# Peptides against a protein of PDB entry 5VJI, part 21

Target 1, 62 residues: chain A of PDB entry 5VJI
Amino acid sequence: NTLVVLHKSGLLEITLKTKELIRQNQATQAELDQLKEQTQMFIEATKSRAPQAWAKLQASLT

## One batch from the design tools (peptide; aimed at target 1 T39)

Design b2_p23_5_s1 (made by RFdiffusion4, then SolubleMPNN; from b2_p23_5, 17 letters changed)
Fold by OpenDDE base, seed 3:
Formats: structure tokens, C-alpha cells, sequence
Structure b2_p23_5_s1 (fold): chain B 62 residues (1-62), chain A 23 residues (1-23)
């Protein structure tokens, strides 16, 4: 079957390693996106001086 | 030969694996 061929050729190892790197990249990107959103909320809180904006920021950090 | 071609492909695969491991 295809899986046996991939294993014997060595391509399975590459494929699995690539999938793991993609997973790690996606996880890091999600953390970065979260930080970007938190930064945006901080910027909005500093601009508005509204307590609601600070409350939203605080909620995002918990 | 077929065996030599397989060995060549295997060497290329190993080189790609090394490159991926360096990322």
C-alpha cells in the first residue's frame, strides 16, 4: 500500500516532520495573533480612557 | 541499476531531512 511505500522510501519521515513543523508554526502564529489582539485592546484603552476598554483588556489577560 | 537509483533517491531524502531538522 501507499503507506508502506512512503515508509520504505523515507518520505514518511519527512512528511511527519513537516506536519509537526506546520503544527508548531500554527501554534506560534496563534500566540502571535493573541498578542496582537491584546496590543490592539491596550491601544484602544489608552485612547478612549473608558473603563470598559480597560475591563476588556483585563479580561483578555486572564 | 535500479538499486543505484534507489540509493540516490535515499541520499536526496536524507539531505532534505537534514535541511528540515535545521529549521
Amino acid sequence: as target 1 above (62 residues)
Amino acid sequence: SAQEKIQAMQAQIQQLEKKIAEL
Scores: peptide ipSAE 0.051, ipTM 0.545, DockQ to the pose 0.034
OpenDDE base, seeds 1, 2, 4, 5: peptide ipSAE 0.048, 0.050, 0.047, 0.049; ipTM 0.537, 0.536, 0.533, 0.536

Design b2_p23_5_s3 (made by RFdiffusion4, then SolubleMPNN; from b2_p23_5, 20 letters changed; failed a check: too like the target's own chain)
Amino acid sequence: SAAAQLQAMQAQIQQLEQQIQAL

Design b2_p23_5_s4 (made by RFdiffusion4, then SolubleMPNN; from b2_p23_5, 16 letters changed)
Fold by OpenDDE base, seed 3:
Structure b2_p23_5_s4 (fold): chain B 62 residues (1-62), chain A 23 residues (1-23)
Amino acid sequence: as target 1 above (62 residues)
Amino acid sequence: SAQEQLAAQQAQIQQLEEEIARL
């Protein structure tokens, strides 16, 4: 069957590894996007000195 | 034996199918 051929050729292992790498990349990208957002809120809080900006940052960290 | 080799390959394929289903 096709699965046996893919296994014997090594392509199944490559496919599985690729899927896992995509999953890990997506997770890492989500963490990076969150950190970027938190960094932006920190910059805004620092610039504005507005209590609302600090409250918004605090809410993002909880 | 050829039967033991086939059984080992089938078990490995099944394990890989289960791994694919979890991704």
Scores: peptide ipSAE 0.096, ipTM 0.674, DockQ to the pose 0.013
OpenDDE base, seeds 1, 2, 4, 5: peptide ipSAE 0.066, 0.077, 0.087, 0.091; ipTM 0.607, 0.675, 0.678, 0.626

Design b2_p23_6_s4 (made by RFdiffusion4, then SolubleMPNN; failed a check: too like the target's own chain; its pose is not in this set)
Amino acid sequence: SLQAELDQLKEQQQEAIEKLKEL

Design b2_p23_7 (made by RFdiffusion4)
Pose (drawn by RFdiffusion4):
Structure b2_p23_7 (pose): chain A 56 residues (1-47, 54-62), chain P 23 residues (1-23)
Amino acid sequence: NTLVVLHKSGLLEITLKTKELIRQNQATQAELDQLKEQTQMFIEATKWAKLQASLT
Amino acid sequence: AAAFQEALAQIQAQTETIQANLE
């Protein structure tokens, strides 16, 4: 059984962990993209309504 | 000033969450 070989070889475990790591990395990429947008909005306002509206 | 403080606190909280996730 391919599943048995995959398990016994240790690659099943490694595959699952890599998948979860990929998921975690993607979630962090999304947080960063959002943070980048928020930071840019903040910096422009330091140079205003868009910031207030986005807060309220 | 309050709007800037609020927006900055949100950015800082999000940065802290990203740092915890990377750890």

Design b2_p23_7_s1 (made by RFdiffusion4, then SolubleMPNN; from b2_p23_7, 11 letters changed; failed a check: too like the target's own chain)
Amino acid sequence: SAALQKALDQIKEQTERIKKRLA

Design b2_p23_7_s2 (made by RFdiffusion4, then SolubleMPNN; from b2_p23_7, 12 letters changed; failed a check: too like the target's own chain)
Amino acid sequence: DEALKKALDQIKEQTERIKKRLE

Design b2_p23_7_s4 (made by RFdiffusion4, then SolubleMPNN; from b2_p23_7, 14 letters changed; failed a check: too like the target's own chain)
Amino acid sequence: SEALKKALDQIKEQTQRILERLA

Design b2_p23_8 (made by RFdiffusion4)
Pose (drawn by RFdiffusion4):
Structure b2_p23_8 (pose): chain A 56 residues (1-47, 54-62), chain P 23 residues (1-23)
Amino acid sequence: NTLVVLHKSGLLEITLKTKELIRQNQATQAELDQLKEQTQMFIEATKWAKLQASLT
Amino acid sequence: QTTVKEATTTMDEAFTTIKEALT
């Protein structure tokens, strides 16, 4: 059984952990993209209505 | 990932302060 070989070889475990790591990394990429947008909005306002509206 | 979380918390705090000042 291919599932048995995958398990016994240790690659099943590694595959699952890699998948979860990929998921975690993608989640952090999304947080960063959002943080980049918020930061740019903040910096421009330091140079305002868009910031206020986005808050409220 | 830790740096992104810390930066996000700092930005949230800045926005909360701005929102409180506007109120």

Design b2_p23_8_s1 (made by RFdiffusion4, then SolubleMPNN; from b2_p23_8, 18 letters changed)
Fold by OpenDDE base, seed 5:
Structure b2_p23_8_s1 (fold): chain B 62 residues (1-62), chain A 23 residues (1-23)
Amino acid sequence: as target 1 above (62 residues)
Amino acid sequence: SAAVQQQKKELDQQFAALKAQLQ
């Protein structure tokens, strides 16, 4: 019984914890990617005199 | 066997409880 072996070895708990850490890492990575995109739009807006660049940045923050 | 099925049920419940605690 593979489930019995996993439970007795402690690998069941480790497997569940690992899956949760992967999920949390993915969520944190998504927030980081959003911040990187917002930073890029901010840089482009500061270099541009076009009001459309600032409107695009504002839309990304809401 | 009945004993193996009972043990599987208990382990499945423990798995579900750990999953609910972590997520």
Scores: peptide ipSAE 0.103, ipTM 0.689, DockQ to the pose 0.014
OpenDDE base, seeds 1, 2, 3, 4: peptide ipSAE 0.068, 0.083, 0.066, 0.093; ipTM 0.593, 0.653, 0.588, 0.670

Design b2_p23_8_s2 (made by RFdiffusion4, then SolubleMPNN; from b2_p23_8, 19 letters changed)
Fold by OpenDDE base, seed 3:
Structure b2_p23_8_s2 (fold): chain B 62 residues (1-62), chain A 23 residues (1-23)
Amino acid sequence: as target 1 above (62 residues)
Amino acid sequence: SEAVQQQKKELQQKFEELKKKLE
């Protein structure tokens, strides 16, 4: 079957490692996106005198 | 075949290079 062929050719290892790297990249990207969002909320909170903006930021950090 | 083994080697090398860049 296809999996046996991939294993014997040595491509299975490469495939699995590549998938792991993709997973790690996705996780890192998610963390980055969260940081970007938090940064935006921080910027808005600093510009606004509204307590709601600070509350929103605080909620994002919890 | 020798050609297949060479292609495997090249693919492995490219993978290792990519891995290094992502680390």
Scores: peptide ipSAE 0.031, ipTM 0.509, DockQ to the pose 0.018
OpenDDE base, seeds 1, 2, 4, 5: peptide ipSAE 0.028, 0.028, 0.030, 0.030; ipTM 0.432, 0.493, 0.517, 0.451

Design b2_p23_8_s3 (made by RFdiffusion4, then SolubleMPNN; from b2_p23_8, 19 letters changed)
Fold by OpenDDE base, seed 1:
Structure b2_p23_8_s3 (fold): chain B 62 residues (1-62), chain A 23 residues (1-23)
Amino acid sequence: as target 1 above (62 residues)
Amino acid sequence: SAAVQAQKKELQQRFEELKKQLE
């Protein structure tokens, strides 16, 4: 059957590994995006004397 | 045929389940 062929050809393993790599990449990208956002909020907080900017940053860290 | 299509669908379901288990 098709499943057996995919397994024997190695395509199943490649597919599963690719899916895992995509998942890991997505997780890393999400962390990176969060860090970028936090960095931006930090920059804005340091430039502003408004307490709202610091409150926003604090909320992002919880 | 409808029978072949049903078998194909079942095979696809089994394949997806196996992928889920092995991932």
Scores: peptide ipSAE 0.063, ipTM 0.591, DockQ to the pose 0.012
OpenDDE base, seeds 2, 3, 4, 5: peptide ipSAE 0.061, 0.063, 0.063, 0.056; ipTM 0.602, 0.619, 0.602, 0.626

Design b2_p23_8_s4 (made by RFdiffusion4, then SolubleMPNN; from b2_p23_8, 18 letters changed)
Fold by OpenDDE base, seed 1:
Structure b2_p23_8_s4 (fold): chain B 62 residues (1-62), chain A 23 residues (1-23)
Amino acid sequence: as target 1 above (62 residues)
Amino acid sequence: AQAVQQQKKELDQKFEELKQQLL
């Protein structure tokens, strides 16, 4: 049984921990991407005299 | 045969417990 072998070898724990670290990395990357997007909206809002750009930025912060 | 099946069941349970702890 593959599950039994993985459990006994400790590879199951390593695999599950690795999957969790990947998940955490993905979550951190998503937060970083959101911050980058918010930064871009801020730059666009400062360059644009359009109130819509500020509205988009404000909506992203809510 | 029963001992192996019981061991598998225990390992499956520990696997589920480990998933709850690590994920």
Scores: peptide ipSAE 0.153, ipTM 0.740, DockQ to the pose 0.013
OpenDDE base, seeds 2, 3, 4, 5: peptide ipSAE 0.143, 0.148, 0.139, 0.146; ipTM 0.715, 0.730, 0.699, 0.715

## One batch from the design tools (peptide; aimed at target 1 T2 V5 T15)

Design b2_p24_1 (made by RFdiffusion4)
Pose (drawn by RFdiffusion4):
Structure b2_p24_1 (pose): chain A 56 residues (1-47, 54-62), chain P 24 residues (1-24)
Amino acid sequence: NTLVVLHKSGLLEITLKTKELIRQNQATQAELDQLKEQTQMFIEATKWAKLQASLT
Amino acid sequence: AEEAIEEAEEAIEEAVEAVEEALE
């Protein structure tokens, strides 16, 4: 059984962990993209209505 | 990483099929 070989070889475990790591990495990429947008909005306002509206 | 996982899984499947054929 391919599943048995995959398990016994240690690659099943490694595959599952890699998948979860990929998921975690993608989630962090999304947080960063959002943080980049928020930061840019904040910096422009330091130079205003858009910031107030986005807060309220 | 997903591609490498798929390739490793296919290689294991092919090896299992070859072992079954050799045992027959």

Design b2_p24_1_s1 (made by RFdiffusion4, then SolubleMPNN; from b2_p24_1, 17 letters changed)
Fold by OpenDDE base, seed 5:
Structure b2_p24_1_s1 (fold): chain B 62 residues (1-62), chain A 24 residues (1-24)
Amino acid sequence: as target 1 above (62 residues)
Amino acid sequence: PLKEILELIEKVKEEVKKKLEELK
């Protein structure tokens, strides 16, 4: 049957692994995006004399 | 490319599900 063929061919394993890698990639990308945003807030805070920029950064780290 | 892969995964998943149901 198709399931047996998929298993024996390795396609099932590849498919499941690919799905997992996609999930992991998405999670990593989300973390990267968060870091990018935090970095931007840090840059803005360093350029600003206003405490609001630092407060915004601090809030993002909680 | 990513979308196409996801679609393929869903198709395979559906086929597997269908075959599993046939075995019951």
Scores: peptide ipSAE 0.027, ipTM 0.524, DockQ to the pose 0.123
OpenDDE base, seeds 1, 2, 3, 4: peptide ipSAE 0.024, 0.026, 0.026, 0.026; ipTM 0.444, 0.518, 0.522, 0.510

Design b2_p24_1_s2 (made by RFdiffusion4, then SolubleMPNN; from b2_p24_1, 16 letters changed)
Fold by OpenDDE base, seed 1:
Structure b2_p24_1_s2 (fold): chain B 62 residues (1-62), chain A 24 residues (1-24)
Amino acid sequence: as target 1 above (62 residues)
Amino acid sequence: ALKEIEELIKKVEEEVKKKQKEEE
């Protein structure tokens, strides 16, 4: 099967490492996207002075 | 390139799952 061929060729280890790198990249991207969203909520809270905008920001930081 | 790698990973995962089921 494909698994046996990949193991014998050494490509299984490369595939598993690549999977881990993709996972780490996706996790880092999600953290960056969250930080961008929090930054936008902070900017909106400072502009509007609306209590609901500050409440939304506070909820995002939990 | 990334799509091809993801497809390869998916095939590996299916083969692992098949092997696990055969060992049960």
Scores: peptide ipSAE 0.058, ipTM 0.595, DockQ to the pose 0.084
OpenDDE base, seeds 2, 3, 4, 5: peptide ipSAE 0.054, 0.055, 0.056, 0.054; ipTM 0.593, 0.599, 0.595, 0.597

Design b2_p24_1_s3 (made by RFdiffusion4, then SolubleMPNN; from b2_p24_1, 15 letters changed)
Fold by OpenDDE base, seed 1:
Structure b2_p24_1_s3 (fold): chain B 62 residues (1-62), chain A 24 residues (1-24)
Amino acid sequence: as target 1 above (62 residues)
Amino acid sequence: ALEEIQKLIEKVKKEVEELEEKLK
């Protein structure tokens, strides 16, 4: 059957590994985006020196 | 079926290409 052919050809393993790599990439990208946002809030907090900006940054770090 | 394999190959190719572009 199709599953047996996919398994024996190695395509199934490649497909599953590719899906896993995509998932891992998405997770890493989410972490990167979070870090970028935190960095931006830090920059804004240092520029404005407003307590509200620091509070926003603190909330993002929790 | 061979058609299913072909569809899977094309899907994997596209996903890999998209991933490569995102990693640049």
Scores: peptide ipSAE 0.028, ipTM 0.490, DockQ to the pose 0.035
OpenDDE base, seeds 2, 3, 4, 5: peptide ipSAE 0.027, 0.027, 0.028, 0.027; ipTM 0.514, 0.539, 0.522, 0.519

Design b2_p24_1_s4 (made by RFdiffusion4, then SolubleMPNN; from b2_p24_1, 17 letters changed)
Fold by OpenDDE base, seed 5:
Structure b2_p24_1_s4 (fold): chain B 62 residues (1-62), chain A 24 residues (1-24)
Amino acid sequence: as target 1 above (62 residues)
Amino acid sequence: ALKEIQELIEKVRKEVEEKKKKEE
């Protein structure tokens, strides 16, 4: 089967490593997106005199 | 861009899962 052929050719290891790298990239992107959102809320809080913006930021940091 | 690799990963995944089920 495909699994046996890939193992013997050495491509299985590469495939599994690639899968892991894709997963790590997706996780890092999610963290980056969260940080971007938090940064935006921080900017809005600093510009606003409304306590709601600070409350929103505080909630996002939980 | 990753389509061919993803297809290969899915094929491998299916065969690994089938093998695991047979060994359980």
Scores: peptide ipSAE 0.068, ipTM 0.604, DockQ to the pose 0.080
OpenDDE base, seeds 1, 2, 3, 4: peptide ipSAE 0.065, 0.067, 0.066, 0.064; ipTM 0.594, 0.605, 0.600, 0.601

Design b2_p24_2 (made by RFdiffusion4)
Pose (drawn by RFdiffusion4):
Structure b2_p24_2 (pose): chain A 56 residues (1-47, 54-62), chain P 24 residues (1-24)
Amino acid sequence: NTLVVLHKSGLLEITLKTKELIRQNQATQAELDQLKEQTQMFIEATKWAKLQASLT
Amino acid sequence: TTLEEITTVIEEATTELTTLLEQL
């Protein structure tokens, strides 16, 4: 059984962990993209209504 | 024959794992 070989070879475990790591990395990429947008909005306002509206 | 089948499964699984690692 291919599943048995995958398990006994150690690659099943490694595959699952890699998948979860990929998921975690993607989630962090999304957070960063959102943080980049929020930061740019903040910096432009330090130079305002958009910031207030986005807060309220 | 059994050993060849097991090797094939290991090679396929290694290829799949390498593809996943390229996504990092």

Design b2_p24_2_s1 (made by RFdiffusion4, then SolubleMPNN; from b2_p24_2, 16 letters changed)
Fold by OpenDDE base, seed 4:
Structure b2_p24_2_s1 (fold): chain B 62 residues (1-62), chain A 24 residues (1-24)
Amino acid sequence: as target 1 above (62 residues)
Amino acid sequence: EKEKEIQEVIDKGQELLNELKSQL
């Protein structure tokens, strides 16, 4: 059984840690993407000075 | 029993996962 082999070889721990690191990376990337989007909306709001642009930014922060 | 052995491995894996998560 592959799972038993992975456990006995110590590779299961590495596999699990790798999966967790991937998960953390994905979470961090999502936060960064959100921040980038919010930053862009802020820039657009300051440039256009349109009320709807500020409303859009505010909605993104909640 | 092979099924029992597999379950024990799964349980150990879950324990390790929890430990690893606590270290992050």
Scores: peptide ipSAE 0.129, ipTM 0.666, DockQ to the pose 0.071
OpenDDE base, seeds 1, 2, 3, 5: peptide ipSAE 0.119, 0.109, 0.109, 0.116; ipTM 0.630, 0.613, 0.611, 0.621

Design b2_p24_2_s2 (made by RFdiffusion4, then SolubleMPNN; from b2_p24_2, 15 letters changed)
Fold by OpenDDE base, seed 4:
Structure b2_p24_2_s2 (fold): chain B 62 residues (1-62), chain A 24 residues (1-24)
Amino acid sequence: as target 1 above (62 residues)
Amino acid sequence: SLEKEIQEVIEKGKELLEKLKSQL
């Protein structure tokens, strides 16, 4: 069947590895986006006279 | 056979996937 042929050819392994790399990239990007958001909240908290900005930052760090 | 035809297509696709993999 197709699955057996894919496996024996080595293409299945390549495909699965590609999917894993994409997943890892997405996970790393999510971490980066979180850090960017936290950085922005930190900047806003330092500029803001509103105490809720610090509360918002604290909540993001939990 | 269908398996042989699929194998030929897969072998041709390997080069493209390796190129894609190298970009990731």
Scores: peptide ipSAE 0.039, ipTM 0.589, DockQ to the pose 0.371
OpenDDE base, seeds 1, 2, 3, 5: peptide ipSAE 0.030, 0.029, 0.030, 0.034; ipTM 0.508, 0.497, 0.506, 0.522

Design b2_p24_2_s3 (made by RFdiffusion4, then SolubleMPNN; from b2_p24_2, 12 letters changed)
Fold by OpenDDE base, seed 3:
Structure b2_p24_2_s3 (fold): chain B 62 residues (1-62), chain A 24 residues (1-24)
Amino acid sequence: as target 1 above (62 residues)
Amino acid sequence: SLAEEIQKVIEKAQKLLQELLSQL
């Protein structure tokens, strides 16, 4: 059957590994986006020197 | 042949996969 052919050719491995790489990429991108947001809040806190900005940053890190 | 062409595509895909894995 098709599944056996895909397995023997190595294409099944490629397909499954590609799906895993996409998943990992998405997870890493989410972490990167979070870091970017936290960095922006830090920059804003340093500029404003306002307690509200620091409180917002603190909330994001908890 | 069609079978040979398919095999070439699979081999190229496998090579690319190995390259991607080496970057992780």
Scores: peptide ipSAE 0.041, ipTM 0.561, DockQ to the pose 0.130
OpenDDE base, seeds 1, 2, 4, 5: peptide ipSAE 0.024, 0.021, 0.024, 0.025; ipTM 0.441, 0.386, 0.425, 0.368

Design b2_p24_2_s4 (made by RFdiffusion4, then SolubleMPNN; from b2_p24_2, 12 letters changed)
Fold by OpenDDE base, seed 4:
Structure b2_p24_2_s4 (fold): chain B 62 residues (1-62), chain A 24 residues (1-24)
Amino acid sequence: as target 1 above (62 residues)
Amino acid sequence: DEEEKIKKVIEEAQELLQKLLSQL
């Protein structure tokens, strides 16, 4: 059984851990991208002083 | 033989791991 071989070799554990790390990396990247976007909206809000820009920023934080 | 089969399976698994690592 391939699964048994992978388990005994330790490769299954490594594979599963790698998959989890990929998932975590993707999640972290998404959070980072969101933060970058929020930062940009903040900059724009401070420049325009328009209520709409602040509303957009607030909406992104909720 | 069975040992050779196991070696091949491990090799294939290693290749898969390398692909996964390249995606990190």
Scores: peptide ipSAE 0.052, ipTM 0.539, DockQ to the pose 0.902
OpenDDE base, seeds 1, 2, 3, 5: peptide ipSAE 0.032, 0.031, 0.036, 0.051; ipTM 0.559, 0.553, 0.560, 0.555

Design b2_p24_3 (made by RFdiffusion4)
Pose (drawn by RFdiffusion4):
Structure b2_p24_3 (pose): chain A 56 residues (1-47, 54-62), chain P 24 residues (1-24)
Amino acid sequence: NTLVVLHKSGLLEITLKTKELIRQNQATQAELDQLKEQTQMFIEATKWAKLQASLT
Amino acid sequence: SLNEELEELIEENEATIEEMVEEL
């Protein structure tokens, strides 16, 4: 059984962990993209209505 | 990307193992 070989070889475990790591990495990428947008909006306002509206 | 390369590596390993089991 391929599943048995995958398990016994240790690759099943590694595969699952890699998948979860990939998921975690993607989630962090989304957080960063969002943080980049928020930061740019903040910096431009330091140079205003868009910031107020986005807060309220 | 690195994530795509890791996914491809996982698929290749699984396919290789399947072929080996079929040969046995």

Design b2_p24_3_s1 (made by RFdiffusion4, then SolubleMPNN; from b2_p24_3, 13 letters changed)
Fold by OpenDDE base, seed 5:
Structure b2_p24_3_s1 (fold): chain B 62 residues (1-62), chain A 24 residues (1-24)
Amino acid sequence: as target 1 above (62 residues)
Amino acid sequence: SEDEKLLELIEKTKKEIEEKVKKE
């Protein structure tokens, strides 16, 4: 029985924890990507006097 | 939260496996 072997060896707990860490890493990466996008919008807003660019940035921050 | 529910599911699954192993 594979599950019995995994449990007795401690690998089951390690596997489950690893899956959780992968999920957390993915969530953190998504937040980082969002921040990068917001930074780009900020740069574009500072380069122009167009109120639309600032409105777009403001919408992304909420 | 969704994260808390996932962790709860993991703990429940772990306990179920432990009980199965104990009964073998």
Scores: peptide ipSAE 0.052, ipTM 0.569, DockQ to the pose 0.087
OpenDDE base, seeds 1, 2, 3, 4: peptide ipSAE 0.033, 0.031, 0.035, 0.033; ipTM 0.554, 0.550, 0.559, 0.554

Design b2_p24_3_s2 (made by RFdiffusion4, then SolubleMPNN; from b2_p24_3, 14 letters changed; failed a check: too like the target's own chain)
Amino acid sequence: SENDKLLEITLETKRKIEEEVKKL

Design b2_p24_3_s3 (made by RFdiffusion4, then SolubleMPNN; from b2_p24_3, 15 letters changed; failed a check: too like the target's own chain)
Amino acid sequence: SEDEKLLELTLKTKKEIEEEVKKK

Design b2_p24_3_s4 (made by RFdiffusion4, then SolubleMPNN; from b2_p24_3, 15 letters changed)
Fold by OpenDDE base, seed 3:
Structure b2_p24_3_s4 (fold): chain B 62 residues (1-62), chain A 24 residues (1-24)
Amino acid sequence: as target 1 above (62 residues)
Amino acid sequence: SEDEKLLKLTLETKKKIAEEVEKK
């Protein structure tokens, strides 16, 4: 069948490896997005000087 | 025809790749 052909040709291995790389990329991107959000909260906290903003930032780090 | 066979095989292969990508 086609799956056997894909396996024997090496395309299945490449496909699975590609999936793993995509997964890792997505995980890294999520971490990066979180850091960006935390950075924004930090910027807002420094601007507002409001305890609420600092509390929000602190909560995001916990 | 041979072209029809090739098209069929191509479509089936594409489907199998897509299934494996979305499965795991």
Scores: peptide ipSAE 0.063, ipTM 0.595, DockQ to the pose 0.099
OpenDDE base, seeds 1, 2, 4, 5: peptide ipSAE 0.060, 0.053, 0.053, 0.055; ipTM 0.589, 0.625, 0.626, 0.631

Design b2_p24_4 (made by RFdiffusion4)
Pose (drawn by RFdiffusion4):
Structure b2_p24_4 (pose): chain A 56 residues (1-47, 54-62), chain P 24 residues (1-24)
Amino acid sequence: NTLVVLHKSGLLEITLKTKELIRQNQATQAELDQLKEQTQMFIEATKWAKLQASLT
Amino acid sequence: TEELEEAQEELDEAEEEIEEAVEE
């Protein structure tokens, strides 16, 4: 059984962990993209309505 | 991210090789 070989070889475990790590990494990428947008909006306002509206 | 993609590809190839060997 391919599943048995995958398990016994240790690759099943490694595959699952890699998948979860990929998911975690993607989630962090999304947070970063969102944080980049929020930061740019904040910096432009330091130079305003868009900031206030986005807060309220 | 690239390193994780490469590692996943290598794991997928190893799985295909294992499947072929079990079929043989």

Design b2_p24_4_s1 (made by RFdiffusion4, then SolubleMPNN; from b2_p24_4, 15 letters changed)
Fold by OpenDDE base, seed 1:
Structure b2_p24_4_s1 (fold): chain B 62 residues (1-62), chain A 24 residues (1-24)
Amino acid sequence: as target 1 above (62 residues)
Amino acid sequence: MKELQELLLKLEELKRKIEEEVKK
């Protein structure tokens, strides 16, 4: 049974941990991308002074 | 960072075990 061999060798643990690290990296990247977008909306809101740009920023923060 | 370090240590341990079995 391949699963038993993978478990006994420790490769299963490595595989599962690698998958978790990938998941965490993806979550952190998504948070970073969201922060970049919010920062851009803030910059645009400060430049344009348009109520619509502030409304977009507010919607992104909720 | 801690999680990656633990993974690397586990990988090094696994490598050592494989090398020991190949030498038998």
Scores: peptide ipSAE 0.058, ipTM 0.557, DockQ to the pose 0.111
OpenDDE base, seeds 2, 3, 4, 5: peptide ipSAE 0.053, 0.056, 0.055, 0.054; ipTM 0.543, 0.545, 0.543, 0.544

Design b2_p24_4_s2 (made by RFdiffusion4, then SolubleMPNN; from b2_p24_4, 11 letters changed)
Fold by OpenDDE base, seed 4:
Structure b2_p24_4_s2 (fold): chain B 62 residues (1-62), chain A 24 residues (1-24)
Amino acid sequence: as target 1 above (62 residues)
Amino acid sequence: MEELEKLLEKLEELKREIEEEVER
């Protein structure tokens, strides 16, 4: 059984760990992208002085 | 992301099933 050979070789554990690290990296990247977007909305709100830009920022924080 | 999580869960299940079979 190929799957038993993969387990016994430790390759299954490496594969599972690699996939988990990819998942964690994707989650962290999504959080970073959200923070970048919120930072951009903050910069735009400070520049525009428009209440709508602050409302957009507030909506992104909830 | 959901598809990758489902794939991880299935691989973890298969890992457990193999461990249980090796311990028997």
Scores: peptide ipSAE 0.046, ipTM 0.563, DockQ to the pose 0.095
OpenDDE base, seeds 1, 2, 3, 5: peptide ipSAE 0.023, 0.046, 0.046, 0.034; ipTM 0.457, 0.567, 0.565, 0.529

Design b2_p24_4_s3 (made by RFdiffusion4, then SolubleMPNN; from b2_p24_4, 9 letters changed)
Fold by OpenDDE base, seed 3:
Structure b2_p24_4_s3 (fold): chain B 62 residues (1-62), chain A 24 residues (1-24)
Amino acid sequence: as target 1 above (62 residues)
Amino acid sequence: MEELQKLLEELKELEEEIREKVEE
């Protein structure tokens, strides 16, 4: 069976590893996007000097 | 992002098909 050959050849393992790497990449991208958002909130807080902007930033960090 | 979700689903389907055939 072709799939048994794929399993024995390590292609299944490569496929599963690729899936996991994609998942990890997505998680890292989400963390990066969150950091970008937090950075934007920080910039806005520094510009506006509004307590509400600092409160929003603080809420994003918790 | 949608394309990546499609790829993940395709990889999941492939994993399932492979698992089923290895268990046979």
Scores: peptide ipSAE 0.034, ipTM 0.561, DockQ to the pose 0.226
OpenDDE base, seeds 1, 2, 4, 5: peptide ipSAE 0.032, 0.032, 0.034, 0.033; ipTM 0.552, 0.553, 0.514, 0.504

